# Peptides against a protein of PDB entry 8BZL, part 6

Target 1, 228 residues: chain A of PDB entry 8BZL
Amino acid sequence: SYDRAITVFSPDGHLFQVEYAQEAVKKGSTAVGVRGRDIVVLGVEKKSVAKLQDERTVRKICALDDNVCMAFAGLTADARIVINRARVECQSHRLTVEDPVTVEYITRYIASLKQRYTQSNGRRPFGISALIVGFDFDGTPRLYQTDPSGTYHAWKANAIGRGAKSVREFLEKNYTDEAIETDDLTIKLVIKALLEVVQSGGKNIELAVMRRDQSLKILNPEEIEKYV
Target 2, 242 residues: chain B of PDB entry 8BZL
Amino acid sequence: SRRYDSRTTIFSPEGRLYQVEYAMEAIGHAGTCLGILANDGVLLAAERRNIHKLLDEVFFSEKIYKLNEDMACSVAGITSDANVLTNELRLIAQRYLLQYQEPIPCEQLVTALCDIKQAYTQFGGKRPFGVSLLYIGWDKHYGFQLYQSDPSGNYGGWKATCIGNNSAAAVSMLKQDYKEGEMTLKSALALAIKVLNKTMDVSKLSAEKVEIATLTRENGKTVIRVLKQKEVEQLIKKHEEE

## One batch from the design tools (peptide; made by RFdiffusion4, then SolubleMPNN)

Design b1_p8_4_s1 (from b1_p8_4, 3 letters changed)
Fold by OpenDDE base, seed 1:
Structure b1_p8_4_s1 (fold): chain B 228 residues (1-228), chain C 242 residues (1-242), chain A 8 residues (1-8)
Amino acid sequence: as target 1 above (228 residues)
Amino acid sequence: as target 2 above (242 residues)
Amino acid sequence: SIADRLFE
């Protein structure tokens, strides 16, 4: 039984596997989320897609439901597992409760899943952090972040991945009511934040926008360039 | 730290999964497998290494496996692991067919197996599969498709790709010669031979050392065909004449 | 690198 214990406390009270999972997140490309007044925006550093790779199969931003989307940083395969579980829960909630999940609800679900993998015998933590954005049924925009430990919080703006520190510093300085006064300004804020760590401008950025009562929209490169 | 190198499902201090990386490294020493997507079909080409005169069984295909009527795969890595995974693919495909009365979409089959692979990287007491796979298939959603998966449970769709020995060099060659939107199955076959000739650690490419399968559509049906040795010989001959 | 392929 001891041989299967992966995540255990160190003598000084650390859960090293959780901390190391957080290091795995830092190896992922940068993702940023910003909550505007009536908009939520996710931006990600576009990993260089191999020339012969199908772009359709390379997605760092995904929909969990019609009202919720997620960006992640870390282990891609781990992310797929979390995404699938979350999608199933979203559908289950619609079926059983007859309403879409709140952003907080699905975040909590994901967080609980992650937490279980830090405490269950024979399982390693998920090597991913996630930014979860969307709208509650009352029309309130939400942004949440979760990490490998299962901790989650609501944010106005946040970032994950390799460039997260720099992006967060930028957001701390530039996130103001004026900066998010309009949808366009909010989008610009996300792009500017990503440009702190992304070298080749709009070509290396993927942007997802969700407006109130609208479906998730992935901006094409031409649309992104309009904001640069 | 070496203690993380030998343990499965454990993150290193740097956030790395060394056993997964080592599995991928091991695959780099396996026989070369190529996949090329064309407008009118998709193909797999694989190196055949186990040619022994004393083998009692005439292997029609050593590294290429039919999964269902619409999909096939090629494997690079540990043979025993490959057998388990290919069997699982067949089971998944069959269960889906029984449940939904239609063939499983290609990507869905790939992801189902990838979830299994991922689990072997996360659950204790298990090691990663030492296998990468190339998948070829056709479905009504996306038509002809080519996928690659690795021990991590990661996968991607490709126009052309390579796994196994000298895969990096092969991919480079494919990038140079692959003509997007203009690739016919005939040209894809020629390209496969060209790349294999350069990437296989053999002095001379021979038909006995190469397996090729094509997946096409004929009269609204998927046809998976393994090329006969004579056909492969002709392809090699044509390449040598150029 | 192999390691880089695991992360997104």
Scores: peptide ipSAE 0.355, ipTM 0.768, DockQ to the pose 0.771
Fold by OpenDDE base, seed 3:
Structure b1_p8_4_s1 (fold): chain B 228 residues (1-228), chain C 242 residues (1-242), chain A 8 residues (1-8)
Amino acid sequence: as target 1 above (228 residues)
Amino acid sequence: as target 2 above (242 residues)
Amino acid sequence: SIADRLFE
């Protein structure tokens, strides 16, 4: 049916709608995640906000729970759906299990959601990838990445969006134990990574930092400039 | 590319949703709607295109809809789609009120509808709504607010914005003339008239072709008022004198 | 562009 979204295998074994959704992700601005020793950092390329637009309504980094935050690349509206579902699950988990979700748990939940949308006739895949960071209840920092297919993996550092390739190449070269030895160095690493693809320097970067037993902190421009 | 044009809920090879883009393109041909946030209120101004003498009842507001006591919206796009969405907004607001015994926060109402819009871009057998909306409202959380949403389910808050015909030009004018932090409702009304005068496809702006609604707070209560034709005439006259 | 407005 031409009126339905159909994700089916091609003769050569491809799920084209999933692959095309991955192309949608590449249209998004760049996001970077880095796991430090006692810190997780998300950095994003700031999309140009229109002069008269309220900045509070433009969010590429969002909290899923007190201990988990997420950055995404791709279709903004799709991301909102995923975020909302994830937030509900986080709260539900707290109520039913009486503990916050692990970062892996909520990632798996999101991944499963995405996967279902790749297999159901009448649904298209989500056009988003996500970097999910946070702390498990035992204090372990975590970074996960998930894509439109529903696949997810744990990472030390990763990037998504249009500049992801260049950023990943940078991280592969520069992510060392020394580079993440301190919180400040970890933040600096994220900024340097983003500067590989972001024009106009630190003014076009948004950073979110989560430290152990602390809430998500969005750095202001002055704080970011300190690390540049 | 045509095969992707005919399917409403599939990605193109380059990761685009053409049906959503086409819906947005269609809205560009609709009547102009403006929203302007002021310090003491928020307003909607909309082009009234359907002035037909044979209409049995001229709705006082063709393009501006009251959603609840604290919110109103203006629509650009397919009228039938707009009717469905505005009805849904009212239902959502009412359900919230019944459930929580307080009015729905403005952004929550906007996002609720945006989730519906998004669903119509993701689930098979559905086409995107060919409608963009401007929302004005007041709540205890953020005070006066202006939002814009499009067929994709995206939305944003604005100080001033425009949808529909010549929206790009209107936005440019708003950027030039909007004075952040200094905008009164009076000045906002004047700005609305100025922008509409330049962006509407009319030789001369007349009160019969413009709908304006203001949302203010009086004695701790939200007041949504559609300006009378005479009031609009006065605004136009004032503009012409300048 | 319209397309650009859909992505973040």
Scores: peptide ipSAE 0.352, ipTM 0.765, DockQ to the pose 0.801
Fold by OpenDDE base, seed 4:
Structure b1_p8_4_s1 (fold): chain B 228 residues (1-228), chain C 242 residues (1-242), chain A 8 residues (1-8)
Amino acid sequence: as target 1 above (228 residues)
Amino acid sequence: as target 2 above (242 residues)
Amino acid sequence: SIADRLFE
């Protein structure tokens, strides 16, 4: 069955394992990314942290480098592998090129990694999509999205995970120059977008903000409530 | 869908890894293992199922393994898989110690093994390990720690958790009785007995069927101790009197 | 569900 072959095209040209990996992404919690004028914002749906779970170990948004962060949807363990590889590459780049990676560079690296796992017999695709945001050295904010196939594109705004469709529809309607005119408005846009799929308001949202020449900041629940 | 159960490295049409799920399901039938984090220590409590008269009395622990001077783990699932993974944990810890001349941080050891587990879910010709682990440890970065990992290579930190048979019920009980910030090792031991008494498929909890290990700090050193049967008996007796 | 534990 073509469905079981990792690297075999179907007669109609489909790579089923890649498509199925994309379905795996839809099982993940929703993540949203928005590029503002001088800000990039990632928001994720918080899974109810089980009582007694250490919150420190439950992070859906992670830094890849000082100037790049990533949110993911899909298989958690797969994500860890990708994140670690990306972090190593970021450090390697700093060492060899003597500059931080561009957001595009690290996105391409991740995409290439994913693509290799779609073409190698004996390896299944990664079951994750990622939103990668950050600033290039020139201060340009960037947002990229990658999927299990290894494709990547630059976006003004995008979403991944179980609620991605609804969030994207919201963003398509509401992403305007006016809506991102200020940092605060950009943050509000992300929150509003997430609220399309997240119940119980700001308590179930994790929000990360990166401003130009600033480090990644994860907003606390109180800060998020101010924007709701 | 049963059709996708035959190969370990493929997604189902719904994006599921059934072999991983099945491995996790199998672990649900294994002996119960509990972990509880306290302010002054951390403990593992495990069900001992293999009580054979011919077992060597020197057998200290069936399910609890010392990994290094600062960490121990308990296992639920396939014994052979557990042996491989626990050995790997020891090797990773020793290699780290050799390279850096300091003990491996607890979470780093856990993640290193989890990366191996994940690989066995992604690479062809491999099956998932049919084992979940609870890790207890101490390091200078985070102090006392409790982690849980599963066949997927996912892990998390916990204040208290359970794997194996009746784990869901055990976790529910832990949620009810665990007092954050006020948990002493003594209280944790009592809680462990309470939970095991209710969740183990035994008519009466006996010391022969329970293994307990504690990890504490004494004089700036980590002490990992497996409780003696008499100590466990005393804990059970105390619980029965309450 | 077990499946839900695999995804974030």
Scores: peptide ipSAE 0.382, ipTM 0.807, DockQ to the pose 0.777

Design b1_p8_4_s1 (from b1_p8_4, 3 letters changed)
Fold by OpenDDE base, seed 5:
Structure b1_p8_4_s1 (fold): chain B 228 residues (1-228), chain C 242 residues (1-242), chain A 8 residues (1-8)
Amino acid sequence: as target 1 above (228 residues)
Amino acid sequence: as target 2 above (242 residues)
Amino acid sequence: SIADRLFE
């Protein structure tokens, strides 16, 4: 059935469904990740929560394991699938290998999952990009980005979603060793980067920080305002 | 472009999933269902469209389904799709109970079904389910809960919400009248009647056209009760007197 | 109507 051949090459060598999935990512709210010296920080544009909606159920930042967290941009339902698969893999790895995953490992797993959905009959690509941050067992902070194609790279800082271009431009100019010299400065950098695209200041920003040998911490609005 | 809306669920050049959007549009033609979370309970109210004298009234509710001892749902959309999904919900809940010897948390049940819905938006040869659901439940983690899910596999928790016909108008009314932290089940029932009276495509609201279920806690147990027609009549009458 | 039965 021709309906099974979803992702195919165009005559000019393009995988249109992958490209279109990337367009879906751009419809998502902005997420930014920054690797500091001893900290990784994720920031996301907080989508306006509808009145009467439970904010608890609206999350763009999630833990994959104790040492890894992820932010995404794009289709929420797609993201949930990826997150769940990644969580299972993290637990499986702990069971079989007796160590937590490295950030690169779980990123590669996610990337491979995405790639399969670009090549398998009867499957469309995932409409999400992800920023994956965490610490390896050796204490090294890591930041990875993956896109619908299944590619992944390590980054010092990056952004995904609607305002990603502007945020990246900001980061390219402002990411310096001095700017990430301390944890607080690193957090401030993320906030400043997000403020390039977020209009309502700190109230519309969600921040997560992970420090070495510490659990993921979601900053409350009051804590965020201290950095604004 | 029509080529993206007539095929299996694929992305448009703009990154849209038209089949999912169309499924959601279809749900807009279904009967109205609303849910309201109160301090002492949670309720579902649904429009009953299939009123036939010859129907075997063995079932207590047409649109409200008990899922387990702690959860119920209401559906808006294609009936056959709804039947499949409600059955799946029951199976998921039962399997969890058997495996863990405790009832499935409310959100986890919702998520499990949403993953199925999502799959039908991603795998070829399938169409999205033309169904939205409202879930009511109680668990030890979050107490009384109300969730909404759509054909995309997205879901969210709500204090009050509505799906189906005239849902946007209903939601607006709920936003105006819902008092956070002060909502009793009694007041929620009154609000439900008020909203349905304005949003249902009927000349006059009657008890035969409305199904209401409440979920409460009594003596440490969840009680799911479908209101009797007489009870609904009283609620309607009370509303008319105001 | 049959049509009404198609939707819940």
Scores: peptide ipSAE 0.047, ipTM 0.665, DockQ to the pose 0.040

Design b1_p8_4_s2 (from b1_p8_4, 4 letters changed)
Fold by OpenDDE base, seed 3:
Structure b1_p8_4_s2 (fold): chain B 228 residues (1-228), chain C 242 residues (1-242), chain A 8 residues (1-8)
Amino acid sequence: as target 1 above (228 residues)
Amino acid sequence: as target 2 above (242 residues)
Amino acid sequence: SLADRLFE
């Protein structure tokens, strides 16, 4: 059956394993990305950490380089592989080109990696989508999304995971130039977007902020509450 | 669901990896393994199910493996798979030591193996490892550490956790009794015995059915010690008197 | 569920 074949097109042109991988993404907790004027913000639904679990080992938002970070939805183990590959590429690029990667470059790299795993009979697709944010060397904020197929696009704002549809609908209505006029407003927009799908309020939200020429900052719960 | 059981590296229409889930289910039938992190050490406690009188005593530990001077692990699941993975852990640790002239950080060793596990879920012609592991260790970065990994290649750090048979019940008990910030190795040992006594499918807990290892720091060195049967007996006795 | 543990 075509649905069992990793790299075979169905008669109607479907790659079922890729589509099923997209379904895997929907099982992940929600992640949101928003590009502001001089800020990029990632917000994620914080999965309930088991009482005895070390929180430091639960990371849905990861730095790829000093100027790039990523949130993902889907298979956690798959994400780790992608993150590791991306980090290596970022470092390699710095060594060989003597400049940090552009956000588009590293997104394209990740996308290409994913695509290759859709075309080899010996491999299944990655069960992850990613929001990749950061700053190019010229100071331009960027937001990209990539999915299991290896397709990627630039976005002003987007969401992935279980509640992505609702969050996207919210963003479509509320993302305006006025809404992102300041860093604080941009952060507030992300929080409001996540609150559409997160029931327990601000306590179950993790936010990462990257400003121009600044390192990734993960906001603590107290900081998040100030925006609620 | 059965339609997708034949291939280990395919998604179901719902986006599930059934072979990984089945591997995890298999681990649920394995002997119970506990890990508890204390302020002054970390321990593993494992059920010994195969007590055969004809077993050669050469094996110091059936379920607890020393990985290097700073780390040990306990396994739940398919024994043959466990042997392969524990060997791989030792090799990874050794390669790191040779390359960097320092011991591998605990989390790095865990992640290295987890990447291998993940690969066996993604590449064709391979099945997931039917093994979960608990790792205990010490490094200069984070001190005493406890990790858990599963067939998917996922892992996490823990204050206390359990894998294998009746793991859910054990975890529940650990959640109730674990006192964050106040856990001594002594109290951790007592807690381990308490939990094992309730979770093992035995009428009475005996020292022969329990293997316990502790990892401590003495004079700036890591000490991994498997408790002697007499020591375990004393722990059990103490528990019964309470 | 076991399935839920695989996803984040």
Scores: peptide ipSAE 0.281, ipTM 0.765, DockQ to the pose 0.807
Fold by OpenDDE base, seed 1:
Structure b1_p8_4_s2 (fold): chain B 228 residues (1-228), chain C 242 residues (1-242), chain A 8 residues (1-8)
Amino acid sequence: as target 1 above (228 residues)
Amino acid sequence: as target 2 above (242 residues)
Amino acid sequence: SLADRLFE
């Protein structure tokens, strides 16, 4: 039984596999999330898609439900597992509770799932962090971040992945009430934040926008360029 | 630190899964498999390495497997692992058919297997599958499709791609010669031969060393056909004359 | 690199 223990405490009290999973996240492309007044925006660094690859199958931003979407950084295959579980839970909640999940609820679910994989025998942690955005049924915009440990918090703005530090520094400086006064300004803030780490401008950025009482919208490159 | 190299399902200090990487490396030594998507069909071309005169079984297809009426796959890597995965694909497809009374969508079948692959990278006591797969198929949602999956459980859709030996070179050639939106099955077949001729470690490409399957639609039905040796010979001959 | 293909 001991031979299957993957995530254990070191003598100094560290969970190295969790820390190393966090390093895996840093190998992922950058994702940023910003909560506006009546909008939530996810932006991701677009990984160079191979010329012959179908772009449809390369998605870093996904819907969990009609009112919730997620961006991730880290192991793509791990992310798929988490996304699938979350989607099932969202649907289950609708069936059993007869209401959509709150953003906090689904975040907590994902966080709990991740935490279990840090404590269960014979399982390694998920190598992903996630930004989860959406609207609660009362119309409140929400942004949450979770990491491989299963820790989660609510944020005004945050970033994950390889360029997260630089993006966060930018957001700390530039996130003001004035900067998010309008939907357009909020979108611009996300783009500017990503441009701190993305070289080729709007062509290498993917943006998802969710407005109150509206479905998730993925902006096309032309729409993104309007904000640059 | 090499201690992370030998253990399955463990992150290195740098956040790497070495066993998955090593599995992918091993696949690079396997026989070459190509997939090419055309407007009117999709094809798989695979290197046949096990040609021995003393083999009692006439292998119609060594590396290309029919999964259901609408899908086929080619495998690169450990044969035993491939057998397990191809069997699982068939089972998944059949279960879906029984449950929903319609064929499983192509991408859904791919993802189902990829979830299994991923699990073997995350759960202790298991090693990654040493297999990459190319999938060809048709469904009513997206038409003709080509997918690639690797030991990590990652997958992607492709217009053309290659796995196995010299895959990087093959992909480069495909990028150069693939004409987006203008690819016919005929041209795809010619391209497959061209790429295989350059990427296979053989002095001369022969029909006995190549398996080719095409997936087309005829009268509203999917047709999966493995080319006869004579047909492959003709393709090779045409290439040599150019 | 092969490693890079695992991450998004």
Scores: peptide ipSAE 0.282, ipTM 0.748, DockQ to the pose 0.757
Fold by OpenDDE base, seed 2:
Structure b1_p8_4_s2 (fold): chain B 228 residues (1-228), chain C 242 residues (1-242), chain A 8 residues (1-8)
Amino acid sequence: as target 1 above (228 residues)
Amino acid sequence: as target 2 above (242 residues)
Amino acid sequence: SLADRLFE
């Protein structure tokens, strides 16, 4: 049945469903990740939460484990599936290997999951990109990005979503050793990067910080304004 | 362009899932369902469209379903799809209870179903469920809760929201009149009637056309009650006198 | 738009 082969090669060698899934990612709000010296920072553009919506249920940044967190852009429901599977894997790894996952390991797991959905019969690609940040057990900060194709790479800084291009351009110009010399400067860099695409200042930014040997901390709006 | 309309689980060139969007459009033609969270309870109000005098069994609740002792839902969309999903919700809740010897947290039940919905948007050979749900519940973690889920498997918590016919207008009205932190169940009921009166395509709102359920806590127990027709009549009358 | 609700 032709209906089972969703992701197929075009005559010119393109996987259109993967490319179109990437277009779906671009419909998502912008997310930014920056690796500092001893800190990783995720920033996301807040969608205007409907007045009567519970903010608790609108999250673009989530913890996968104590040492790993993720931001995503794209289909929210797809993201939930990926997040849940990643969390299960993180716990499974702890039980089986008796160590937490490395950031690379869990990224590779997520990437493999995404890749399988590009090749499995009757499945469409995930319509999400993810920024995965955290610390390895040796204390090394890591930032990875993955896309609908299942590709992944390590980054110093990166962005995903609708404003990703502009944010990346900003980061390419402004990411220096001096710019990430301190935790505060690193946070400031993320905020400045997001402000390239986010209107109305710090009120529309959600920021999460993970420092070495610390859990994910989501900054409140007041804390964010201190950096603006 | 037509190729993307016929296949159930494919992205369009623009990154859209048309079948999901179309399912959501279908829900817009369904009867209106409202949910309102109050300080002392949560309610569902739903339009009843099938009033047949010849029906032997007065179904007390056509659109509002008790899921377990702590949760209920209302449905907008395809009835057959709704039946499948509501049954699944009950099964999930029951399995959880049996496994963990405690009621399933409200959000976990919602997410469990949402994962199913999402699967039907991603796995071939399936079509999205043409159903949106409003969930009301209580648990020890977050107290009274109101959730909305759609065919995509997306969900959100709400203070007040609406699905089905004229939902956008209803939401606008709710935004105007809902007072955060000051909403009592009584005021929520009044608000529900007010909104339904304006959003339902009826000349006059009648108790026969409205189902209302409230979820409250009494003596440390959740009480889910479907309002009697007389009670609904009183609410309507009160609204007409204001 | 309804489509916008699907994406975050």
Scores: peptide ipSAE 0.190, ipTM 0.665, DockQ to the pose 0.771

Design b1_p8_4_s2 (from b1_p8_4, 4 letters changed)
Fold by OpenDDE base, seed 5:
Structure b1_p8_4_s2 (fold): chain B 228 residues (1-228), chain C 242 residues (1-242), chain A 8 residues (1-8)
Amino acid sequence: as target 1 above (228 residues)
Amino acid sequence: as target 2 above (242 residues)
Amino acid sequence: SLADRLFE
């Protein structure tokens, strides 16, 4: 139908709309996630905020619940939809199951949502990838990544967005047990990874950290500069 | 590739949503709307294009809509789309008030509409709304606020911004003249006139072609006022004298 | 004009 967005298989077995959605993700600013021993860290490349724009309204890192936060790359409006749905699910889970979600659970929920939009007639895929980090109730730090296809995997470290390739290459070389031995070292690793693609140093980086049994903390620029 | 721009909103091979881009392009043909945040208020200034003597003037404004007691918006784009969205904004605000017995926070109202806009970019059989909006409001959380939203469902907060015809030029002028932290409503009004005078496709700026609304706080209440034509004339005159 | 009414 000419009037319906459909994701169908090509003759060679490709889902082009999903692949193209992945290209949309690559247009997004870079996000990186690292799982430490007792910390999870998200870092994002700050897009230059236009003069007169309120920085408060420009966020790439958001809380889904007290124990889970997410960074994304791709279409901002799409991300908002996913974030809102995830937040509702987190609250629903608390109400019905009487426990907060596990990081895997909420990731799976998001992944399933994305997958449905790849298979439902009249829908296009979400143009976002997400890094989802947090702590399970048992205190285990978790990092997951999901893409427009609805796939998800657990990671030690990963990156999404325009500079993801370079950042991943850096992480593959530099992610060691020694590099994440302390919270500070873990944070430093994230910053160093982002600096592979960010030109203006610490001023163009936003960092969020979550420690065990602690709320999400967004580092201020002064705090970030201490690690540079 | 033409096949991606002529269909329902789908991704191009490069990851672009052409229908959304085209909707944004369409808005560029609409009349200019400005928003400026001041320390003591916020304003909307909009180009009025529909000037007809036989029009029934029993309306709040042509391009500026009161949403609730604490918020107003201005629209740039397809008139019919704008009417649908402004009505939806009012409904959302009212439903919130009924449910929570307090007015909806400004950003939350903006977000709610933006989610609707986004949906029209993702679901088949729909086209993006050909409308951008400027929102002005006051709430207890952030005080005076100015927001802009586009057909994609994206939005942002601003100190000053512009949508519609010659918006890029207007934004540049605003960047030059806007003084953060020192902007009074009076100075904001003057700035609005200055920018409109340069960006509107008219030979001479006249009060009949400009609508201005201010949102202020008086005695703990929000006051939304559309300036009278005489007031706008005075502002224009003052600008010409400078 | 009618065309002008299509856009706000």
Scores: peptide ipSAE 0.035, ipTM 0.650, DockQ to the pose 0.040

